# Ledger of designs, part 116: peptides against a protein of PDB entry 4N78

Target 1, 186 residues: chain A of PDB entry 4N78
Amino acid sequence: HFQVICRLLGYQGIAVVMEELLKVVKSLLQGTILQYVKTLMEVMPKICRLPRHEYGSPGILEFFHHQLKDIVEYAELKTVCFQNLREVGNAILFCLLIEQSLSLEEVCDLLHAAPFQNILPRVHVKEGERLDAKMKRLESKYAPLHLVPLIERLGTPQQIAIAREGDLLTKERLCCGLSMFEVILT
Target 2, 155 residues: chain B of PDB entry 4N78
Amino acid sequence: MAELQMLLEEEIPGGRRALFDSYTNLERVADYCENNYIQSADKQRALEETKAYTTQSLASVAYLINTLANNVLQMLDIQASQLRRMESSINHISQTVDIHKEKVARREIGILTTNKNTSRTHKIIAPANLERPVRYIRKPIDYTILDDIGHGVKW

## One batch from the design tools (peptide; made by RFdiffusion4, then SolubleMPNN)

Design b2_p16_4_s1 (from b2_p16_4, 8 letters changed)
Fold by OpenDDE base, seed 5:
Structure b2_p16_4_s1 (fold): chain B 186 residues (1-186), chain C 155 residues (1-155), chain A 16 residues (1-16)
Amino acid sequence: as target 1 above (186 residues)
Amino acid sequence: as target 2 above (155 residues)
Amino acid sequence: LPDLSGQVLPMFDPSA
């Protein structure tokens, strides 16, 4: 599904969706969630001492449950705050999955373009074969497919310019060194 | 353009008219040949003349048809060439627009991106022995680095 | 076959 979304939206559509999601997340974090956090901080016990280890895990849990009873019983926390946090989580997850899907699409594009851009895959050299000979053979095999040199030789100046720009755009993909998710976390 | 116009407005219509006129002329020639054969005391001579006129007439018609056909073909070739040029122009514009749109889109999404912190690979202090510069074999772009990203979480 | 090059149907003048 995310792959289809990436294909449908393209870079521009993804950017718009991501921007809007960021706005929503920001709004949720700075608005409702912040308000709930402030309220929760007010209700939090001023002095919460670590219970004695002698109470064991159940006792410690009960202690904290008692100390946080008012927070746990806060109905709005469960209904509104957790829902907002869920929305934030979903948004983050969505962004992550979109980025991953986009990266996959970009990789596919790069792989498809590689023969036309003089990018040769690493060939598994069987024992006894010279890597150089195999690479040379591959280069020779794909040499006619090199698009930019071909167009530079046969094309009009305008076609050459377009081909070069297209080649550059094909090579420069987000997966090569850019991350959206890191920006989202910031 | 001028050549195409001449073909469309003058040469082809003119050729069509010439063919039509040739029909009338051929009828006259036929009538003449028939009458000449009937009236001539020398039937053999009349027949030879008829053969000569027939051959000439056929050759003339063939020439007219060939000329007209060639003009039509030339017209079509010119039109086809014009269409190809138009197509090329449209394609160029389309590609230019697409590239522009893509650049804009990339700028927009680029604002939402940061450089991946490539962990400073520890400067592998190359041991001091400068072994001979191994010819920079263009390290094929190892797309396998991307394989870890692409494990299709079947969601 | 006579050379078809350039031969226009001669207008038959019956008076000729």
Scores: peptide ipSAE 0.033, ipTM 0.644, DockQ to the pose 0.005
Fold by OpenDDE base, seed 1:
Structure b2_p16_4_s1 (fold): chain B 186 residues (1-186), chain C 155 residues (1-155), chain A 16 residues (1-16)
Amino acid sequence: as target 1 above (186 residues)
Amino acid sequence: as target 2 above (155 residues)
Amino acid sequence: LPDLSGQVLPMFDPSA
């Protein structure tokens, strides 16, 4: 599903969706969630000391559950705050999945374009074969597929310009070093 | 451009008119040949003359048709070439627009990106001092403080 | 065959 969404929206559509999601998340975090957190901080026990490790994990959990029982039982927290947190969580997950899907699509595009851009994969060399000779053979094999040099030789100046720009756009992808998700986490 | 215009406005219409005129002329030639044969005392000479006119007429019509056909073909070739040039131009414009749109889109999404930082997993340093368990004094939590939170802002 | 290329049929005026 996310792959289809990425293909349909493209960079522009993804950017728009991500921007809107960021706005929503920001609104939720700075609004309702912040208010709940502030209120919860006010009602939280001022002194919540860690129980002794001797009580074990269940005892510690029970202790904290008891300390927070009144907060946990607060109906509005469960309905409104948790719902908002779910929305934020869903938005984050959506962004993550979109980025992952986009990255996969970009990698596929790069792989498909590679033979046309003089990008050769590292070939597994069998024992006794010279890597250099094999690479030279591959280079020679794929040399006619180099699009930009081909157009530079045969094309008009306008075609050459378009080909170069297209080549650059094909090579420059977000997956090469950029992350949208890291921006969301900040 | 001048050649195409000449073909469209002068050569092809002229050829069509010439062909039409040749039809009328052929009818006259036929009538002449028929009458000449009937009236001539030397039927053999009249027949040879008719044969000559027939051959000439056929040759002339063939020439007119061939010339007209060649002009039409030439016209079509020129038009086809023009269409190809237009198509090429449109394709170039389209590609330029697409590249531009892609650049804009990439700028927009680029604003939403940052460099991938390999965050080194910070070693969670366990706090050294196990604080002594303080006796749990249960204070009642006043939830009324939360009552003002979560009322959907009726826009 | 005589190159009849370009020979326009003489307009026979039968009246003439």
Scores: peptide ipSAE 0.035, ipTM 0.641, DockQ to the pose 0.005
Fold by OpenDDE base, seed 3:
Structure b2_p16_4_s1 (fold): chain B 186 residues (1-186), chain C 155 residues (1-155), chain A 16 residues (1-16)
Amino acid sequence: as target 1 above (186 residues)
Amino acid sequence: as target 2 above (155 residues)
Amino acid sequence: LPDLSGQVLPMFDPSA
């Protein structure tokens, strides 16, 4: 699903969606969640000492439950605050999954473009074959597929310019060194 | 442009008119040949003349059709060439627009990105003295000590 | 087709 979304939206659409999600998250954090956190801080027991170990684990749990009873029983916390936190969590997860899916698509694009851009994979050499000879053969095999040099030789100046720009755009991908998720966490 | 205009406005219409005029002329020639054959005392000579006119008429019509056909073909070739040039221009514009849109999109998404901190994995110089992993014997916290305190549901 | 470029239908002279 996320792969399809990435394909459908492209870079432009993803950017717009991510910006809107960031606005929503910011609004939730600075609005409702902040208000609830402030309220919770006000109702928090001023003095909550660790109960004596003599009460045992159940007694300690009951003690904390009693101290936090007003907080736990606060119905609005469970309904509104936790829902907003879920929304924030979902937004973060969405951003993560979109970035991962986009990275996969970009890698696929790079792999598909590689033969046309003189990018050859390292070939496993069988025992007895020289790596250099095999690579040279591969280079010779794929040389006719090099798009930019081909267009430079046969194309118009306008076609050459477009081919070069297209080649650059194909090579420059986010997966090569950029992360969106780190920005979202900031 | 001038050649195409000449073909469309002068040569092809002219050829069509010529062909139509030839039809009228052929009818007159046929009438002449028929009358000449009927009136002539020398039927053999009249027949030979008719054959000659027939051959000439066929040749003339063939010439007119061939000329017209060639002009039409030439017109179509010029038009096809114009269409190809227009297609090339449209394609170039389309590609330019697409590249521009892609660049804009990349700038927009780029604002939402940061460089992956390739933490140069500083070679964690393993401190030479591998402190012997003190076998942290995790004493299992025996929670059974708590079994007697809780009003546990008697299974 | 043989180059028929020079062969024009004779103009019918009705006086002949």
Scores: peptide ipSAE 0.033, ipTM 0.639, DockQ to the pose 0.005
Fold by OpenDDE base, seed 2:
Structure b2_p16_4_s1 (fold): chain B 186 residues (1-186), chain C 155 residues (1-155), chain A 16 residues (1-16)
Amino acid sequence: as target 1 above (186 residues)
Amino acid sequence: as target 2 above (155 residues)
Amino acid sequence: LPDLSGQVLPMFDPSA
């Protein structure tokens, strides 16, 4: 699903969605959630002594349940605050999954473009073959596929310019060194 | 442009008219040959004249058709070339626009990105001196000391 | 192909 969304939206669409999600998350965090947290901090018992271990785990649980009874019974916390937290969580997860899906798509694009851009994969050399000879053979095999040099030789000046720009855009992908999710977490 | 216009407005219509006129003329020639053969006292001469006119007429029609066909082909070639040039121009514009849109989109999404902290995984330079793993002798924690504190009600 | 360039259909003058 996320892969389809990434393909459908493209970079621009993803940017717009991410920006809007960030706004929503910021609004939720700075608004409703912050207010609830402040209220909860005010209602929190100032003196919560650790009950004696003699009460056992059930007794300790009951003690804390009693001390936090007002907080637990706060209906608005369950309905509004938790829902907002869920929304924030969903937004974060959405951003993460979108970034992951986008990264996969970009990697696939890079892999598909690689033969045309003189980017050769490291070939696993079987035992006994010279790595250099195999690489040279691969270079020779893919040399006719190098798009930019081919167009530079056969194309018009306009075509050459477009090819160079296209090549640059193909090489410069977000997955190569940029993270959106890290920005969301800050 | 001028050549195409000349072909469309003058040469091809002119060739079509000439071909139509030739059809009418052929009918007249046929009638003439028939009448001449019937009326002539020298039938052999009349026949030879008919053969000559037939050959000439056939050659003339063939010439007219060939000329017209060549003009039409030339017209089509010019038009095809113009269409190809137009297509190339449109494609160039389209590609330029797409590249521009992509650059804009990349800038927009780029604002939402930060450099991946490539935490240089410090090559944990394995210290050359493999410090012998200090054998943590796990002293068995004797939990028997706790046996006396639990008043487990033996049912 | 014989050069047919110079062959004009004889205008049969029916009056001749």
Scores: peptide ipSAE 0.030, ipTM 0.640, DockQ to the pose 0.005

Design b2_p16_4_s2 (from b2_p16_4, 7 letters changed)
Fold by OpenDDE base, seed 5:
Structure b2_p16_4_s2 (fold): chain B 186 residues (1-186), chain C 155 residues (1-155), chain A 16 residues (1-16)
Amino acid sequence: as target 1 above (186 residues)
Amino acid sequence: as target 2 above (155 residues)
Amino acid sequence: LPSLSGKTLPMFDPNA
């Protein structure tokens, strides 16, 4: 599904969706969630001492349950605050999955373009074969497919310009060194 | 453009008119040949003249048809060439627009991106005691583990 | 075959 979304939206659509999600997340964090956090901070016990270890795990749990009784009983926390946090979580997850899907699509594009851009995969050399000879053979095999040199030789100046720009755009992909998710976390 | 216009407005219509006129002329020639053959005391000579006129007439018509056909073909070739040029121009414009749109889109998404912090691979200081590389025995990847992952058609 | 001389059908002059 995310792959389809990436294909349908393209870079522009993804950017718009991501921007809107960021706005929503920001609004939730700075608005409703912040307000609930402030309220929770007010209700939190001012002095919460660590219970004595002698009470054991159940006793410690009961102690904290008692100390946090007001927080636990805060109905709006469960219904509204947790829902908002869930929405934020979903938004973050969505962004992550979109980025991953986009990266996959970009990698596929790069792989498809590679033979046309003189980008050759490292060929597995069987024992006894010279890597250089195999690479040379591969280069020779794909040499006619090199698009930019071909167009530079046969094309009009306008076609050459378009081909170069297209080649550049094909090579420069987000997956090569850019992350959206890091921006979202910031 | 001038050549195409000449073909469309003058050469092809002119050729069509010439063919039509040739029909009338051929009828006259036929009438002449018939009358000449009937009236001539030397039927052999009349026949030879008729043959000569027939050959000439056929050659003339063939020439007119060939000329007209060539003009039509030339017209079509010029038109096809014009269409190809137009198509090429449209394609170039389309590609330019697409590239531009892509650049804009990339700028927009680029604002939402940061450079991947390539964590400097800490030089894994190889521990001094290079334990003998355990011979990596390629265990065959058992792909059956993946049989349960996905909607496999249960045969 | 007389060479398809690019000549238009000679106008038949019945008096020629």
Scores: peptide ipSAE 0.028, ipTM 0.672, DockQ to the pose 0.005
Fold by OpenDDE base, seed 3:
Structure b2_p16_4_s2 (fold): chain B 186 residues (1-186), chain C 155 residues (1-155), chain A 16 residues (1-16)
Amino acid sequence: as target 1 above (186 residues)
Amino acid sequence: as target 2 above (155 residues)
Amino acid sequence: LPSLSGKTLPMFDPNA
């Protein structure tokens, strides 16, 4: 699903969605969640000492339950605050999954473009064959597929310009060194 | 442009008119040949003349059709070439627009990105003295110590 | 077909 979303939205659509999600998250954090946190801080017991170990585990639990009774019984916390936290969590997860899916798509694009851009994978050399000779053969085999040099030789100046720009855009991808998720966490 | 205009406005219409005029002329020639054959005392000569006119008429029509056909073909070739040029221009514009849109999109998403901190993995110089991993013997937390405290169901 | 280029049907002069 996320892969399809990435394909459908493209860079532009993803950017718009991410910006809107950030606004929503900010609104939730600075609004409702902040208000509940402030309220919770006010109702928190000022002095909560560790009960004596003599009360045993059940007594300690009851003690803490009693100390936090007002918080636990705060119905709005469960219904509104936790829901908002879920929404924030979902937004974060969405951003993460979108970035991962986008990275996969970008890698696929790079792999598909590689033969046309003179990017050859390292080939496993069988015992007895020289790596250099094999690579040279591969280079020779794929040389006719190099798009930019081909267009530079046969194309119009306008076509050459477009081919070069297209080649650059193909090579420059977010997965090569950029992260969106780190920005979201900030 | 001038050649196409000449073909469309002068040569092809002119050729069509010529062909139509030839039809009218052929009818007159046919009438003449028929009358000449009927009135002539020398039927053989009249027949030979008719054959000559027939051959000439066929040749003339063939010429007119061929000329017209060639002009039409030439017109179509010029138009096809014009369409190819237009297609090329449209394609170029389309590609330019697409590239521009992609660049804008990349700038927008780029604002939402930061460089991956490739932490240069400092070669963790393994300290020479690999302190023998003290086998952390996880003493299993014996939870049975709590069995006597809970009102749990005596199995 | 040999270019029958130049042979216009002689205008039949009916008075000839």
Scores: peptide ipSAE 0.028, ipTM 0.660, DockQ to the pose 0.005
Fold by OpenDDE base, seed 4:
Structure b2_p16_4_s2 (fold): chain B 186 residues (1-186), chain C 155 residues (1-155), chain A 16 residues (1-16)
Amino acid sequence: as target 1 above (186 residues)
Amino acid sequence: as target 2 above (155 residues)
Amino acid sequence: LPSLSGKTLPMFDPNA
């Protein structure tokens, strides 16, 4: 599904969706979640010391339950705050999955474009074969497919310009060095 | 453009009219030949005259058809060339627009990106022996590094 | 082939 979404939206569509998601997340974080956090901070016990280990796990749990009773009983925390956090989490996951899907699509595009851009795949060298010979063979095989040189030779100046720009755009992909997800986390 | 206009407005219509006129003339010639043969005391002479007219008529019609056909073909060639030029122009515009849109899209999404923290590329310990500058074999972007990332979630 | 160029159908002159 995410792959289809990526294909359908393209870079522009993805950007728009992510921007809107970021706005939503920001709104949730700065608005509702912040308000709940502030409220929680107000009801948080000022002094909560670690109980003696002698009370055992049940006793310690009861102690914290008592100390945090107001927080635990805060109904809106469970219903609204956790829901908002879930929404934020879902948004983050969505962005992650979109980025992953986009990266896959970009990789596929790069792979498909590689023969046309003088980018040769790593050749598996069988035992006894010279890497250089295989590489030379591949170069010779794909040399006629080099688009920019081909267009430079046969095309009009306008076509050459377009081919160069297209080549550049094809090579410059987000997956090569950029991450959207890191921006979302910041 | 002037040539195409001349073909469309003058040469081809003129050729069609000439061909039509030739039809009427052929009918007259045929009638003449028939009557001349019937009325002539010298049937052989009349026949030879008919043969001469027939040959001339056939040649004339052939000429008219050939001229008209060539003009039509020329017209079509000019039109085809115009269409090719238009197609080229449209394609150029389309590609330009697409590139522009892509650039805009790239900028928009680029704002939402940061540089990937490339884990410390293991110092490719330059082997001590400066092996000859290996021809910039474009290290094939090992996209296989991404193979492991994509395998996970059969969503 | 004799040049068909310039050959016109003979105009029949019925009075001729």
Scores: peptide ipSAE 0.027, ipTM 0.673, DockQ to the pose 0.005
Fold by OpenDDE base, seed 1:
Structure b2_p16_4_s2 (fold): chain B 186 residues (1-186), chain C 155 residues (1-155), chain A 16 residues (1-16)
Amino acid sequence: as target 1 above (186 residues)
Amino acid sequence: as target 2 above (155 residues)
Amino acid sequence: LPSLSGKTLPMFDPNA
């Protein structure tokens, strides 16, 4: 699903969605969640001392239940806070999954473009084969597929310019060094 | 452009008119040949004259048709070439627009990105000044990072 | 084949 979304939205659509999600998350965090946290902090006991171990586990639990009674009762009554937290969580997860899916799509694009851009994978050399010779052979094999050099030789100046720009855009992908999710976590 | 216009406005219409006139002339020649043969005391001479006119007429018509056909073909070739050029231009514009749109999109999404910290240390270093627009620093794309991504296409 | 020289059919004017 996320792959399809990434394909449909493209960079522009993803950017818009991410921006809107960030706004929503910000609104939730600074608004409702903050208010709940402040309220919870107000009802939280100022001094909570560890009860004596002599009361046993049930007694200690009862003690903490008593001390946190207001918080527990408040939390139980206010399911809205948890819903908002869920929404934030979902938004974060969505962003993560979108980024992952986008990265995969970009990697696929890079891999598909590689033969046309003189990007050759490192070939596994069997024992006894010279890596250099194999790479040279591969380079020679794929040399006719190099799009930009081909267009530079056969194309018009305008075509050459477009080819170069297209090549650059194809090579420059977010997955190569950029992270959206890190921005979201900040 | 001048050649196409000349073909469309002068050569082809002129050729069509010439062909039409030739039709009328052929009818006259036929009538003449018939009458001449009937009236002539020397039937052999009249026949030879008719053969000569027939050959000439056929040659003339063939020439007119060939000329007209060639002009039409030339016209079509020029038009086809023009269409191809227009198509090329449209494609060029379309590609330019697409590239531009892509650049805009990339800028927009780029604002939402930060450089991947290659440092293995999970220290979430909160960038101190969140507000600085992360300038898209064109770092050379290290494609080696992709070496570990994907099941090695067993070439 | 006689060179189809662009000879215009002589306009035979029967009245001329």
Scores: peptide ipSAE 0.024, ipTM 0.655, DockQ to the pose 0.005

